# Peptides against a protein of PDB entry 7C96, part 22

Target 1, 73 residues: chain A of PDB entry 7C96
Amino acid sequence: PVIPDDFRCPISLELMKDPVIVSTGQTYERTCIEKWLQAGHGTCPKTQQTLTSTVLTPNYVLRSLIAQWCEAN

## One batch from the design tools (peptide; made by RFdiffusion4, then SolubleMPNN)

Design b2_p13_3_s3 (from b2_p13_3, 8 letters changed)
Fold by OpenDDE base, seed 3:
Structure b2_p13_3_s3 (fold): chain B 73 residues (1-73), chain A 13 residues (1-13)
Amino acid sequence: as target 1 above (73 residues)
Amino acid sequence: EKEKAEKILKEIE
């Protein structure tokens, strides 16, 4: 079935497996955002806002919601 | 949105 937009990484456009939150509040697939940061970028891919921190916080709530969706579909 | 995503994807590849 159709994957909800909120469950897709803004970069890869694929279903997120390990979603993480950046300082701006946006969520991305860990692998994608890590590559972005490693490339020397210090901004949020989606909003272009400067990141106040490079800490990536696991979005466990979203991960759980995605798991529930996958289980039902 | 898709266009923007593709641009970003190329930057990290």
Scores: peptide ipSAE 0.446, ipTM 0.889, DockQ to the pose 0.711
Fold by OpenDDE base, seed 4:
Structure b2_p13_3_s3 (fold): chain B 73 residues (1-73), chain A 13 residues (1-13)
Amino acid sequence: as target 1 above (73 residues)
Amino acid sequence: EKEKAEKILKEIE
């Protein structure tokens, strides 16, 4: 079935396994955003906004929603 | 949008 857009990483375009929230409020797959930051970028890939922090917060709610969706599909 | 994602992906890989 079609993967809901909100469940896909803006970078990999794949179903997220470990979604994390950046300072702009956007969510990405942890691995993807970490590589972006390690490459020396300090902006949000999706919005181009400057990140006020490089802290990555686990999006537990989304992780659970994705898990529920996977069980049903 | 997809094109943008592809560019970003290339940047990190």
Scores: peptide ipSAE 0.442, ipTM 0.889, DockQ to the pose 0.665
Fold by OpenDDE base, seed 2:
Structure b2_p13_3_s3 (fold): chain B 73 residues (1-73), chain A 13 residues (1-13)
Amino acid sequence: as target 1 above (73 residues)
Amino acid sequence: EKEKAEKILKEIE
């Protein structure tokens, strides 16, 4: 079935399994954003805004929604 | 969106 756009990582374009929120409010797959940061980047891939923090906050709500979607499809 | 994603993917690959 068609995967909702909000459930796809902006980088991998795949269904997120461990979504995390960056300081700009955008959500990415943890693995993807960590690689981006480790590469020396300090900006949000989606918006190009400078990150005020490199802290990654788990998006538990989205994770749950994706899990529910996967169970139903 | 896909084009941008591909660029980023190459950057972190």
Scores: peptide ipSAE 0.442, ipTM 0.889, DockQ to the pose 0.745
Fold by OpenDDE base, seed 1:
Structure b2_p13_3_s3 (fold): chain B 73 residues (1-73), chain A 13 residues (1-13)
Amino acid sequence: as target 1 above (73 residues)
Amino acid sequence: EKEKAEKILKEIE
């Protein structure tokens, strides 16, 4: 089945397993965004906005939705 | 969007 775009990481383009929200509100796979930050970047990959914080907040709602989708498909 | 994603992915790998 076709994976909903909202369930795919903007970077890896794969189904997210550990989605995290950055300060701009965009969600990415944790490993992807961590690598981006570790590379010295301080902007949001998707929007190019400067991150006001490097804190990554788990997107539990999306994580749950993805799990439910996977169970049904 | 795919091209952009690929560019970013290449940069972080």
Scores: peptide ipSAE 0.445, ipTM 0.889, DockQ to the pose 0.642

Design b2_p13_3_s4 (from b2_p13_3, 7 letters changed)
Fold by OpenDDE base, seed 4:
Structure b2_p13_3_s4 (fold): chain B 73 residues (1-73), chain A 13 residues (1-13)
Amino acid sequence: as target 1 above (73 residues)
Amino acid sequence: SEEKAKEILEQIE
């Protein structure tokens, strides 16, 4: 079935398994954003806004929604 | 966009 856009990582375009929120409020797959940061980037891939923090906050709500979607599909 | 996503992915892999 068609994966909801909000459930896909803006970078990998795949269903997120470990979604994390960056300082700009955007959500990415943890692995993807960590690689981006490790590459020396200090901006939000999607918005190009400068990250005010490198802290990655787990998006538990989204993780749960994705899990529910997977169970139903 | 998907094109932008691919460009970003290329930068990290």
Scores: peptide ipSAE 0.499, ipTM 0.898, DockQ to the pose 0.659
Fold by OpenDDE base, seed 3:
Structure b2_p13_3_s4 (fold): chain B 73 residues (1-73), chain A 13 residues (1-13)
Amino acid sequence: as target 1 above (73 residues)
Amino acid sequence: SEEKAKEILEQIE
């Protein structure tokens, strides 16, 4: 079945397994955004907005929704 | 955007 766009990482375009939220409110796969930050970037990949923090907050709600979708599909 | 994703991925590969 077709994977909902909101369930795919904006960088890898793959189904997210460990989604995390950045300061701008955008969500990415942890591995992808960590690589972006490690590469020296301090902006949000999608919006180009400067990150006010490099803290990555787990998006547990989305993780749960993705898990439920995977169980049904 | 698939094109946007490719550009970002290229910067972290």
Scores: peptide ipSAE 0.499, ipTM 0.898, DockQ to the pose 0.806
Fold by OpenDDE base, seed 2:
Structure b2_p13_3_s4 (fold): chain B 73 residues (1-73), chain A 13 residues (1-13)
Amino acid sequence: as target 1 above (73 residues)
Amino acid sequence: SEEKAKEILEQIE
């Protein structure tokens, strides 16, 4: 089945398993964004906006929605 | 987009 775009990581383009929100409000797979930050980048991959914080907030709602989608498909 | 994703992925690999 077709994976909803909102459920795919902007970086890996794969279904997110551990989605996290960055300071700009964008959501990425934790592993992907952590690699981006560890590479020395201080901007949001998708928007290029400077991150005001490197704190990654779990997107529990999205995680749940993705889990439900996986169960149904 | 897939192209954007590839560009980003290249920078973290």
Scores: peptide ipSAE 0.502, ipTM 0.898, DockQ to the pose 0.819
Fold by OpenDDE base, seed 1:
Structure b2_p13_3_s4 (fold): chain B 73 residues (1-73), chain A 13 residues (1-13)
Amino acid sequence: as target 1 above (73 residues)
Amino acid sequence: SEEKAKEILEQIE
């Protein structure tokens, strides 16, 4: 079935497995955002806002929702 | 936006 947009990483466009939240509130696949940061960027890929922190917070709620969706589909 | 995503992806690869 069609993957909900909210479950897809804004960068890879794939179903997120390890979603993390950046300081702007946007969520990305951990691997993708880490590569972005390693490339020397200090902004949010989607909003271009400067990240106030490079800390990546696991989005456990979304991770759980995605898991539930996968189990049902 | 798929186009935006592609542009970002190209910058990290």
Scores: peptide ipSAE 0.498, ipTM 0.898, DockQ to the pose 0.793

Design b2_p13_4_s1 (from b2_p13_4, 8 letters changed)
Fold by OpenDDE base, seed 4:
Parts: structure tokens; sequence; C-alpha cells
Structure b2_p13_4_s1 (fold): chain B 73 residues (1-73), chain A 13 residues (1-13)
């Protein structure tokens, strides 16, 4: 089945397993955004906005929604 | 640049 766009990481374009929210409010797969930050970037990959923080907040709601979707499909 | 960022993103896929 077609994976909803909101369930895909903007970087990997794959179904997110460990979605995290950055300071801009965008959500990415943890491993993808960590690699981006480790490469020395300080901007949001999707929006190009400067990150006001490097804190990554788990998106538990989205994780749950993805899990529910996987169960149904 | 945006092009550079895109290349980096592609390399991470």
Amino acid sequence: as target 1 above (73 residues)
Amino acid sequence: SEEYAQKILESMK
C-alpha cells in the first residue's frame, strides 16, 4: 500500500521507525537527522531554516500512528 | 546552496 507522505522521512523517503522533531517543527528519522547534524549542518534539511536548537524530540504520536498504520496494512 | 544540500541529502539515502 501507499505510505502516507507524513509517515516518510524527508531525507530517506522511507517509513520512519524513530521519528524525531527538530526546532523548526519538522520530523525526520533519528539516524538521518543525526547524520546531517554530525556533518556540521545547522539548518533544517526540508525548510533550510536555521535550527535554534540541536535537541531532537521523539515524536511519540507519529510513532504510534505509524505503528497503527503498519498493523492495518 | 540548495543544490549542495540536496546532494548531501541524496548521499544519505
Scores: peptide ipSAE 0.075, ipTM 0.717, DockQ to the pose 0.197
Fold by OpenDDE base, seed 3:
Structure b2_p13_4_s1 (fold): chain B 73 residues (1-73), chain A 13 residues (1-13)
Amino acid sequence: as target 1 above (73 residues)
Amino acid sequence: SEEYAQKILESMK
């Protein structure tokens, strides 16, 4: 089945396993966004907006939705 | 887009 776009990381384009939210509200796979930040970037990859914080918040709701989708498909 | 995602990945190298 076709994976919903909202379930794919904007960077890896793969189904997210550990989705995290950045300060702009965009969600990425943890490992992908961590590498981006470690590379010295302070902006949101998708929106190019400056991050007001580098804190990564787990998106538990999305994680649950993805898990449910995977179980059904 | 896939093209944009690839640009991001390359910028991490």
Scores: peptide ipSAE 0.082, ipTM 0.719, DockQ to the pose 0.839
Fold by OpenDDE base, seed 5:
Structure b2_p13_4_s1 (fold): chain B 73 residues (1-73), chain A 13 residues (1-13)
Amino acid sequence: as target 1 above (73 residues)
Amino acid sequence: SEEYAQKILESMK
């Protein structure tokens, strides 16, 4: 079935498995955003805003919603 | 921009 846009990583365009939130409030797949940060970038890929922090916060609610969606579809 | 998109693409490699 069609994957909801909110469940896809803005970078990989794939269903997120380990979604994390950056300082701008956008959510990405952990591995994708980590590679971006490791490359020396300090901006949000989607919004191009400067990140006030490089801390990545797990989006547990979204991870749970995605898991439930996968079970039902 | 296309330039910014390319940066994202490069970071994925």
Scores: peptide ipSAE 0.085, ipTM 0.730, DockQ to the pose 0.349
Fold by OpenDDE base, seed 2:
Structure b2_p13_4_s1 (fold): chain B 73 residues (1-73), chain A 13 residues (1-13)
Amino acid sequence: as target 1 above (73 residues)
Amino acid sequence: SEEYAQKILESMK
């Protein structure tokens, strides 16, 4: 079935397994955004906005929604 | 730039 766009990481374009929120409010797969940050970038890949923090907050709601989608499909 | 970011993102895939 077609994967909802909001369930796909903006970087990997794959279904997110461990979605995390950056300071701009955008959500990415943890592994992807960590690689981006480790590469020395301080901006949001999607919006190009400067990150006010490098803290990554788990998006538990989205994770649950994705899990439910996977279970049903 | 957006172009640069896209280039980097593509390299990570």
Scores: peptide ipSAE 0.083, ipTM 0.720, DockQ to the pose 0.241

Design b2_p13_4_s2 (from b2_p13_4, 8 letters changed)
Fold by OpenDDE base, seed 4:
Structure b2_p13_4_s2 (fold): chain B 73 residues (1-73), chain A 13 residues (1-13)
Amino acid sequence: as target 1 above (73 residues)
Amino acid sequence: MEEKAQQILESMQ
């Protein structure tokens, strides 16, 4: 089935399993954004905005929604 | 935008 765009990581384009929110409010797969940060980047991949923090906040709501979607499809 | 994402992914792999 067609994966909702909001459920896909902007980087990997795959269904997110561990979605995290960056300081810009965008959500990415944890592993993807961590690699981006580890590579020395300080911007949001999607918006190019400068990150005011490197803290990654788990997006539990989205995680739950994705899980529900997976169960139904 | 998806092409951009693919480029980013490739650069990180």
Scores: peptide ipSAE 0.219, ipTM 0.823, DockQ to the pose 0.519
Fold by OpenDDE base, seed 2:
Structure b2_p13_4_s2 (fold): chain B 73 residues (1-73), chain A 13 residues (1-13)
Amino acid sequence: as target 1 above (73 residues)
Amino acid sequence: MEEKAQQILESMQ
């Protein structure tokens, strides 16, 4: 089955398992964005906007949607 | 800008 673009991490291009939202509103796989931040970057990979916070908020809705998609496919 | 973003993303893959 074709994975919906919104279900794929912008970095890994893989189906997200633990999607998290950064301060810019973009969603990434947790491990991917954490690696980016740990490398010393303070910007959003997708938009290059400066992050106002390094807090990562779980995207529970998207996580649920992805889980539902996986169950059906 | 989009190209720059793509370069960053590709560098992480």
Scores: peptide ipSAE 0.170, ipTM 0.786, DockQ to the pose 0.228
Fold by OpenDDE base, seed 5:
Structure b2_p13_4_s2 (fold): chain B 73 residues (1-73), chain A 13 residues (1-13)
Amino acid sequence: as target 1 above (73 residues)
Amino acid sequence: MEEKAQQILESMQ
């Protein structure tokens, strides 16, 4: 079945396994955004906004929704 | 999607 856009990482375009939220409110796969930050970038890949923090907050709600979707499909 | 954003995302793929 077609994967909902909200369940795909904006960077990898794949179903997220460990979604995390950045300071701009955008969600990415942890591995993807960590690589971006490690490369020395301080902006949000999707919005280009400067990150007020590099803290990554787990998006547990989304993780749960994705898991439920995978179980049903 | 903004052109600038698209370029950034593509560069990471």
Scores: peptide ipSAE 0.155, ipTM 0.771, DockQ to the pose 0.270
Fold by OpenDDE base, seed 1:
Structure b2_p13_4_s2 (fold): chain B 73 residues (1-73), chain A 13 residues (1-13)
Amino acid sequence: as target 1 above (73 residues)
Amino acid sequence: MEEKAQQILESMQ
């Protein structure tokens, strides 16, 4: 079935496997956002807001929802 | 601004 937009990484456009939340509240696939940060950027790709922190917080709720969706579909 | 954001995202793909 069609993958819900909220389950897709804004960068890769693929189903997220390891979603992480940045300080702006946006969620990305870990590998994607890490590449962005490693390139020397300190902003949110989607919003262009300056990140108050470069800490990446696992989005466990979303991870679980995606897993449940995959199991059902 | 939205266009720029989109360009950034596309460039990372």
Scores: peptide ipSAE 0.124, ipTM 0.749, DockQ to the pose 0.225

Design b2_p13_4_s3 (from b2_p13_4, 7 letters changed)
Fold by OpenDDE base, seed 4:
Structure b2_p13_4_s3 (fold): chain B 73 residues (1-73), chain A 13 residues (1-13)
Amino acid sequence: as target 1 above (73 residues)
Amino acid sequence: MEEEAKKILESMK
């Protein structure tokens, strides 16, 4: 079935397994955004806004929603 | 359940 856009990482375009929120409020797959940051980027891939922090916050709500979607499809 | 989705779900546990 069609994966909801909000469930896909803006970077990998794949269903997120470990979604994390960056300082801009956007959510990415952890591994993707970590690689982005490690490459020396200090901006949000989606919005191009400068990140005020490199802290990555787990998006537990989204993780749960994705899990529910997976179970139903 | 979509096979790929199933794999993702299992990986989340």
Scores: peptide ipSAE 0.021, ipTM 0.519, DockQ to the pose 0.038
Fold by OpenDDE base, seed 5:
Structure b2_p13_4_s3 (fold): chain B 73 residues (1-73), chain A 13 residues (1-13)
Amino acid sequence: as target 1 above (73 residues)
Amino acid sequence: MEEEAKKILESMK
């Protein structure tokens, strides 16, 4: 079935396994956003907004929703 | 998004 857009990483376009929230509120796959940051970027890939913090917060709610979706599909 | 960013993101896929 078609993966909901909200469940796909804006970078990899794949179903997120370890979704994390950046300071702008956007969510990405941890590995993807970490690579972006490690490359020296300080902006949000999707919005181009400057990140006020490089802290990555696990999106537990989304993780759970994705898990539920995976079980059902 | 910016073209440069798009290229970078593509390289990360």
Scores: peptide ipSAE 0.068, ipTM 0.730, DockQ to the pose 0.254
Fold by OpenDDE base, seed 1:
Structure b2_p13_4_s3 (fold): chain B 73 residues (1-73), chain A 13 residues (1-13)
Amino acid sequence: as target 1 above (73 residues)
Amino acid sequence: MEEEAKKILESMK
């Protein structure tokens, strides 16, 4: 079935497996946002806002929702 | 977003 937009990484456009939240509240696949940060960027790819922190917080709720969706589809 | 950012993001896909 069609993957819900909220389940897709804004960068890779693929179903997220390890979604993490940045300081702006946007969620990305961990590997994608890490590459972005490692490239020397300190902004949110989606919003271009400066990140107040480079800490990546696991989005456990979304991870669970995606897992449930995958099980059902 | 700025062009370089777009290029980087596209290369990451």
Scores: peptide ipSAE 0.061, ipTM 0.719, DockQ to the pose 0.202
Fold by OpenDDE base, seed 3:
Structure b2_p13_4_s3 (fold): chain B 73 residues (1-73), chain A 13 residues (1-13)
Amino acid sequence: as target 1 above (73 residues)
Amino acid sequence: MEEEAKKILESMK
């Protein structure tokens, strides 16, 4: 079945396994956004907005939704 | 998104 766009990382375009939220509210796969930050970037990849924080907050709700979707499909 | 950002993201995929 077709993977919902909201379940795909904006960077890898793959189904997210460990989704995390950045300060702009956008969600990415943890490994992808960490690589972006480690490369010295301080902006949101999708919006280009400056990040007010580099803290990555686990998106547990989305993780659960993805898990449920995977189980059903 | 801006072209420069797109290039960087593509290189990370």
Scores: peptide ipSAE 0.064, ipTM 0.721, DockQ to the pose 0.261

Design b2_p13_4_s4 (from b2_p13_4, 8 letters changed)
Fold by OpenDDE base, seed 5:
Structure b2_p13_4_s4 (fold): chain B 73 residues (1-73), chain A 13 residues (1-13)
Amino acid sequence: as target 1 above (73 residues)
Amino acid sequence: MEEYAKKLLESMK
């Protein structure tokens, strides 16, 4: 089935399993954004805005929505 | 990272 764009990681373009929110409000797959940060980048991949924090906040609501979508599709 | 970079660039088009 067609995966909703909001359920896909902007980096991997794959269905997110562990979505996390960065300081800019964008959501990414945890492993993807962690690798991006570990590579020395301090910007949001999608918006190119400078991150005010490197803290990654779990997007539990989205995680749940994706899980529900997977169950139905 | 090259793969991610490539995909990221593609997604931004």
Scores: peptide ipSAE 0.105, ipTM 0.738, DockQ to the pose 0.126
Fold by OpenDDE base, seed 1:
Structure b2_p13_4_s4 (fold): chain B 73 residues (1-73), chain A 13 residues (1-13)
Amino acid sequence: as target 1 above (73 residues)
Amino acid sequence: MEEYAKKLLESMK
């Protein structure tokens, strides 16, 4: 089945397993965004906005939705 | 978007 766009990481384009929210409100796969930050970037990959914080907040709601979708499909 | 994502991935290497 087709994976909903909102369930895909903007970077890897794959189904997210550990989605995290950055300061701009965008959600990415944790490993992807961590690599981006570790590479010395301080901006949101998708929006190019400067991150006001490098804190990554788990998107538990999305994680749950993805899990439910995977279970049903 | 795929090309953009690819560029992002490449930039991380």
Scores: peptide ipSAE 0.118, ipTM 0.748, DockQ to the pose 0.824
Fold by OpenDDE base, seed 3:
Structure b2_p13_4_s4 (fold): chain B 73 residues (1-73), chain A 13 residues (1-13)
Amino acid sequence: as target 1 above (73 residues)
Amino acid sequence: MEEYAKKLLESMK
């Protein structure tokens, strides 16, 4: 089935396994956003807004939703 | 890298 856009990382375009939230509220796959930040970028890939923090917060709710979707599909 | 990311995002549409 078609993967919902909200379940795909904006960078990799793949189903997220370890989704994390950045300061702008956007969610990315951890490895993808970490590479982005490590490359020296200080903006949100999706919104291009400046990140007020480089802290990555696990999106447990989305992770659970993705898991449920994967189980059902 | 930023331009590439933007292109990737556009491909989602």
Scores: peptide ipSAE 0.097, ipTM 0.725, DockQ to the pose 0.139
Fold by OpenDDE base, seed 2:
Structure b2_p13_4_s4 (fold): chain B 73 residues (1-73), chain A 13 residues (1-13)
Amino acid sequence: as target 1 above (73 residues)
Amino acid sequence: MEEYAKKLLESMK
């Protein structure tokens, strides 16, 4: 089945398993955004906005939705 | 990762 766009990481374009929210409100796969940050970048890959914080907040709601989708498909 | 970000940005144009 077709994977909803909102369920795919903007970077990897793959179904997210551990989605996290950055300071700009965008959500990425944890491993992807961590690699981005570790590479020395201080901006949001999608919006190019400067991150006001490097804290990554788990997107539990989205994780649950994705899990439900995976179970059903 | 930079390449992926680049692809993303290009797709948004």
Scores: peptide ipSAE 0.120, ipTM 0.739, DockQ to the pose 0.146

Design b2_p13_5_s1 (from b2_p13_5, 8 letters changed)
Fold by OpenDDE base, seed 3:
Structure b2_p13_5_s1 (fold): chain B 73 residues (1-73), chain A 13 residues (1-13)
Amino acid sequence: as target 1 above (73 residues)
Amino acid sequence: EEKKAQEILEEIE
């Protein structure tokens, strides 16, 4: 079935497995955002806003929602 | 405006 847009990483466009939240509130796949940061970027990929922190917070709620969706589909 | 996925992907490749 069609994957909900909110469940896809803004970078890879794939279903997120390890979604993490950046300081701007946007969520990305961990591996994708880490590559972005390692490339020397200090901004949010999608919004281009400056990150106030490079800390990546696991989005457990979204992870759970994705898991539930996968079980049902 | 906000970047599109393809544009973002090219920045990290």
Scores: peptide ipSAE 0.394, ipTM 0.873, DockQ to the pose 0.457
Fold by OpenDDE base, seed 5:
Structure b2_p13_5_s1 (fold): chain B 73 residues (1-73), chain A 13 residues (1-13)
Amino acid sequence: as target 1 above (73 residues)
Amino acid sequence: EEKKAQEILEEIE
């Protein structure tokens, strides 16, 4: 089935398993954004906006929605 | 312009 764009990581383009929100409000797969930050970047991968914080907030709502989608498809 | 996935991936691998 076709994976909704909002459920795919902007970096890996794969269904997110552990989605996290960065300071700009964008959501990425945890492992992907952590690699980006570890590489020395201080910006949002997609928007290129400067991150006001490197704190990653779990997107539990999206995680749940993805899980529900997987069960139905 | 927003970065494409391919471009982002190249910066971390």
Scores: peptide ipSAE 0.409, ipTM 0.876, DockQ to the pose 0.501
Fold by OpenDDE base, seed 4:
Structure b2_p13_5_s1 (fold): chain B 73 residues (1-73), chain A 13 residues (1-13)
Amino acid sequence: as target 1 above (73 residues)
Amino acid sequence: EEKKAQEILEEIE
């Protein structure tokens, strides 16, 4: 079945396993955004907005929604 | 404008 866009990482385009929220409110796969930050970037990959913080917050709600979707599909 | 996924990947790989 077709993976909902909101469940796919904007970088990898794959179903997220460990989604995290950046300061701009965008959500990415943890490994993807960490690589981006380690590369020296201080902006949001998709929007290019400057990050006010490099703290990554787990998106538990989305993680649960993805899990539910996977069980049903 | 917003970046495309492929362009973002090229910057980290």
Scores: peptide ipSAE 0.394, ipTM 0.875, DockQ to the pose 0.498
Fold by OpenDDE base, seed 2:
Structure b2_p13_5_s1 (fold): chain B 73 residues (1-73), chain A 13 residues (1-13)
Amino acid sequence: as target 1 above (73 residues)
Amino acid sequence: EEKKAQEILEEIE
């Protein structure tokens, strides 16, 4: 079935398993954003906005929605 | 303009 765009990581384009929110409000797969930050970047990958913090907040709501979608499809 | 996935991936790898 077609994977909803909001369920795919902006970087990997794959279904997110551990979605995390950056300071700009954008959500990425944890592994992807961590690699980005480890590479020395201090901006949001897609929007290019400067991150006010490098703290990654788990997006539990989205994680749950994705899990529900996976169970139904 | 927002970056495309391919461009972002190239910067990581």
Scores: peptide ipSAE 0.374, ipTM 0.868, DockQ to the pose 0.468

Design b2_p13_5_s2 (from b2_p13_5, 9 letters changed)
Fold by OpenDDE base, seed 4:
Structure b2_p13_5_s2 (fold): chain B 73 residues (1-73), chain A 13 residues (1-13)
Amino acid sequence: as target 1 above (73 residues)
Amino acid sequence: SEKKAQEILESIE
């Protein structure tokens, strides 16, 4: 079935398994955004805004929604 | 765009 856009990582375009929120409020797959940061980037891939923090906050709500979607599809 | 996403992905892999 078609994966909802909100459930896909803006970078990998794949269904997120470990979604995390960056300071700009955008959500990415943890592995993707960590690699981006490790490469020396300090901006949000989606918005190009400068990150005010490098803290990655787990998006548990989205993780749960994705899990529910996967169970139903 | 999806094109940009691909470019980003390739740059971090």
Scores: peptide ipSAE 0.422, ipTM 0.881, DockQ to the pose 0.596
Fold by OpenDDE base, seed 2:
Structure b2_p13_5_s2 (fold): chain B 73 residues (1-73), chain A 13 residues (1-13)
Amino acid sequence: as target 1 above (73 residues)
Amino acid sequence: SEKKAQEILESIE
C-alpha cells in the first residue's frame, strides 16, 4: 500500500521506525539524522535552518500512528 | 524532493 508522506523520513524516504524530532520541529528517522549530525552538519536537512540543539526527541505520537498504520496494512 | 533526499543520503553514507 501507499505510505503516507508524513510517515516517511525526509532523508531515506522510507517508513520511519524510530521517528525523532529535531529543534526545528521536523521529524526524521533516528538513524538518518544521527548520521547527518555525525557528519558534522548543524542544520535541519529539510529546512536548512540552523539547529539550536542536537537533542533528538522521540516522536511518540507519530511512532504510534505509524504502528497503527502498519497493523492495518 | 527525491533529488534532495538522495543528495543528503549520499552525503551521509
Scores: peptide ipSAE 0.417, ipTM 0.879, DockQ to the pose 0.678
Fold by OpenDDE base, seed 1:
Structure b2_p13_5_s2 (fold): chain B 73 residues (1-73), chain A 13 residues (1-13)
Amino acid sequence: as target 1 above (73 residues)
Amino acid sequence: SEKKAQEILESIE
């Protein structure tokens, strides 16, 4: 089935398993964004906005929605 | 876009 765009990581384009929110409000797969940050980047890959923080907040709601979608499809 | 995503992915691999 077609995976909703909101459920796919903007970097890997794959269904997210551990989605995290950056300071700009965008959500990415944890491993992807961590690699980006570790490479020395301080911007949001999707929006190019400067990150005001490098804190990554788990997107539990999205994780749950993805799980529910996977169960139904 | 997929092109941008690919570019970013390649830069962090």
Scores: peptide ipSAE 0.422, ipTM 0.880, DockQ to the pose 0.623
Fold by OpenDDE base, seed 3:
Parts: sequence; structure tokens; C-alpha cells
Structure b2_p13_5_s2 (fold): chain B 73 residues (1-73), chain A 13 residues (1-13)
Amino acid sequence: as target 1 above (73 residues)
Amino acid sequence: SEKKAQEILESIE
């Protein structure tokens, strides 16, 4: 079935397994955003806004929604 | 966009 856009990482375009939120409020797959940050970038890939923090917050709500969707599909 | 995503992905590979 068609994967909802909100469930796909803006970078990899794949279904997220470990979604994390950056300071701008955008959500990415953990591995993708970590690679971006490790490459020396300090901006949000999606919005180009400067990140006020490099802290990555797990998006547990989205993770649960994705899990539920996967069970049903 | 998919184009932007691809550019980002390639930059971190």
C-alpha cells in the first residue's frame, strides 16, 4: 500500500524506523540526520533553518503511528 | 521534493 508522506524520512524517502525531531520541529530518520550533522551541517535539511540545538528527540508518537500502520498493512 | 532529498542523501553518503 501507499506509505503516507509523513511516515517517510525527508532525506531517505523511506519508511522511518527511528524517527527523531530536530530543533526546528522537523522529523527525520535518526541515522540520516546524524550523518547530516556529522558532515558538519548546522541547518535543517527540510527548511534550511539554522538548528538552535543538535539534540535529537525521539518522536514516540510518530513511531507508534508507523508501527500501527505497518501492522494493518 | 524528491530532487532535494536526493541531493541531501548524496551529500551524506
Scores: peptide ipSAE 0.423, ipTM 0.881, DockQ to the pose 0.666

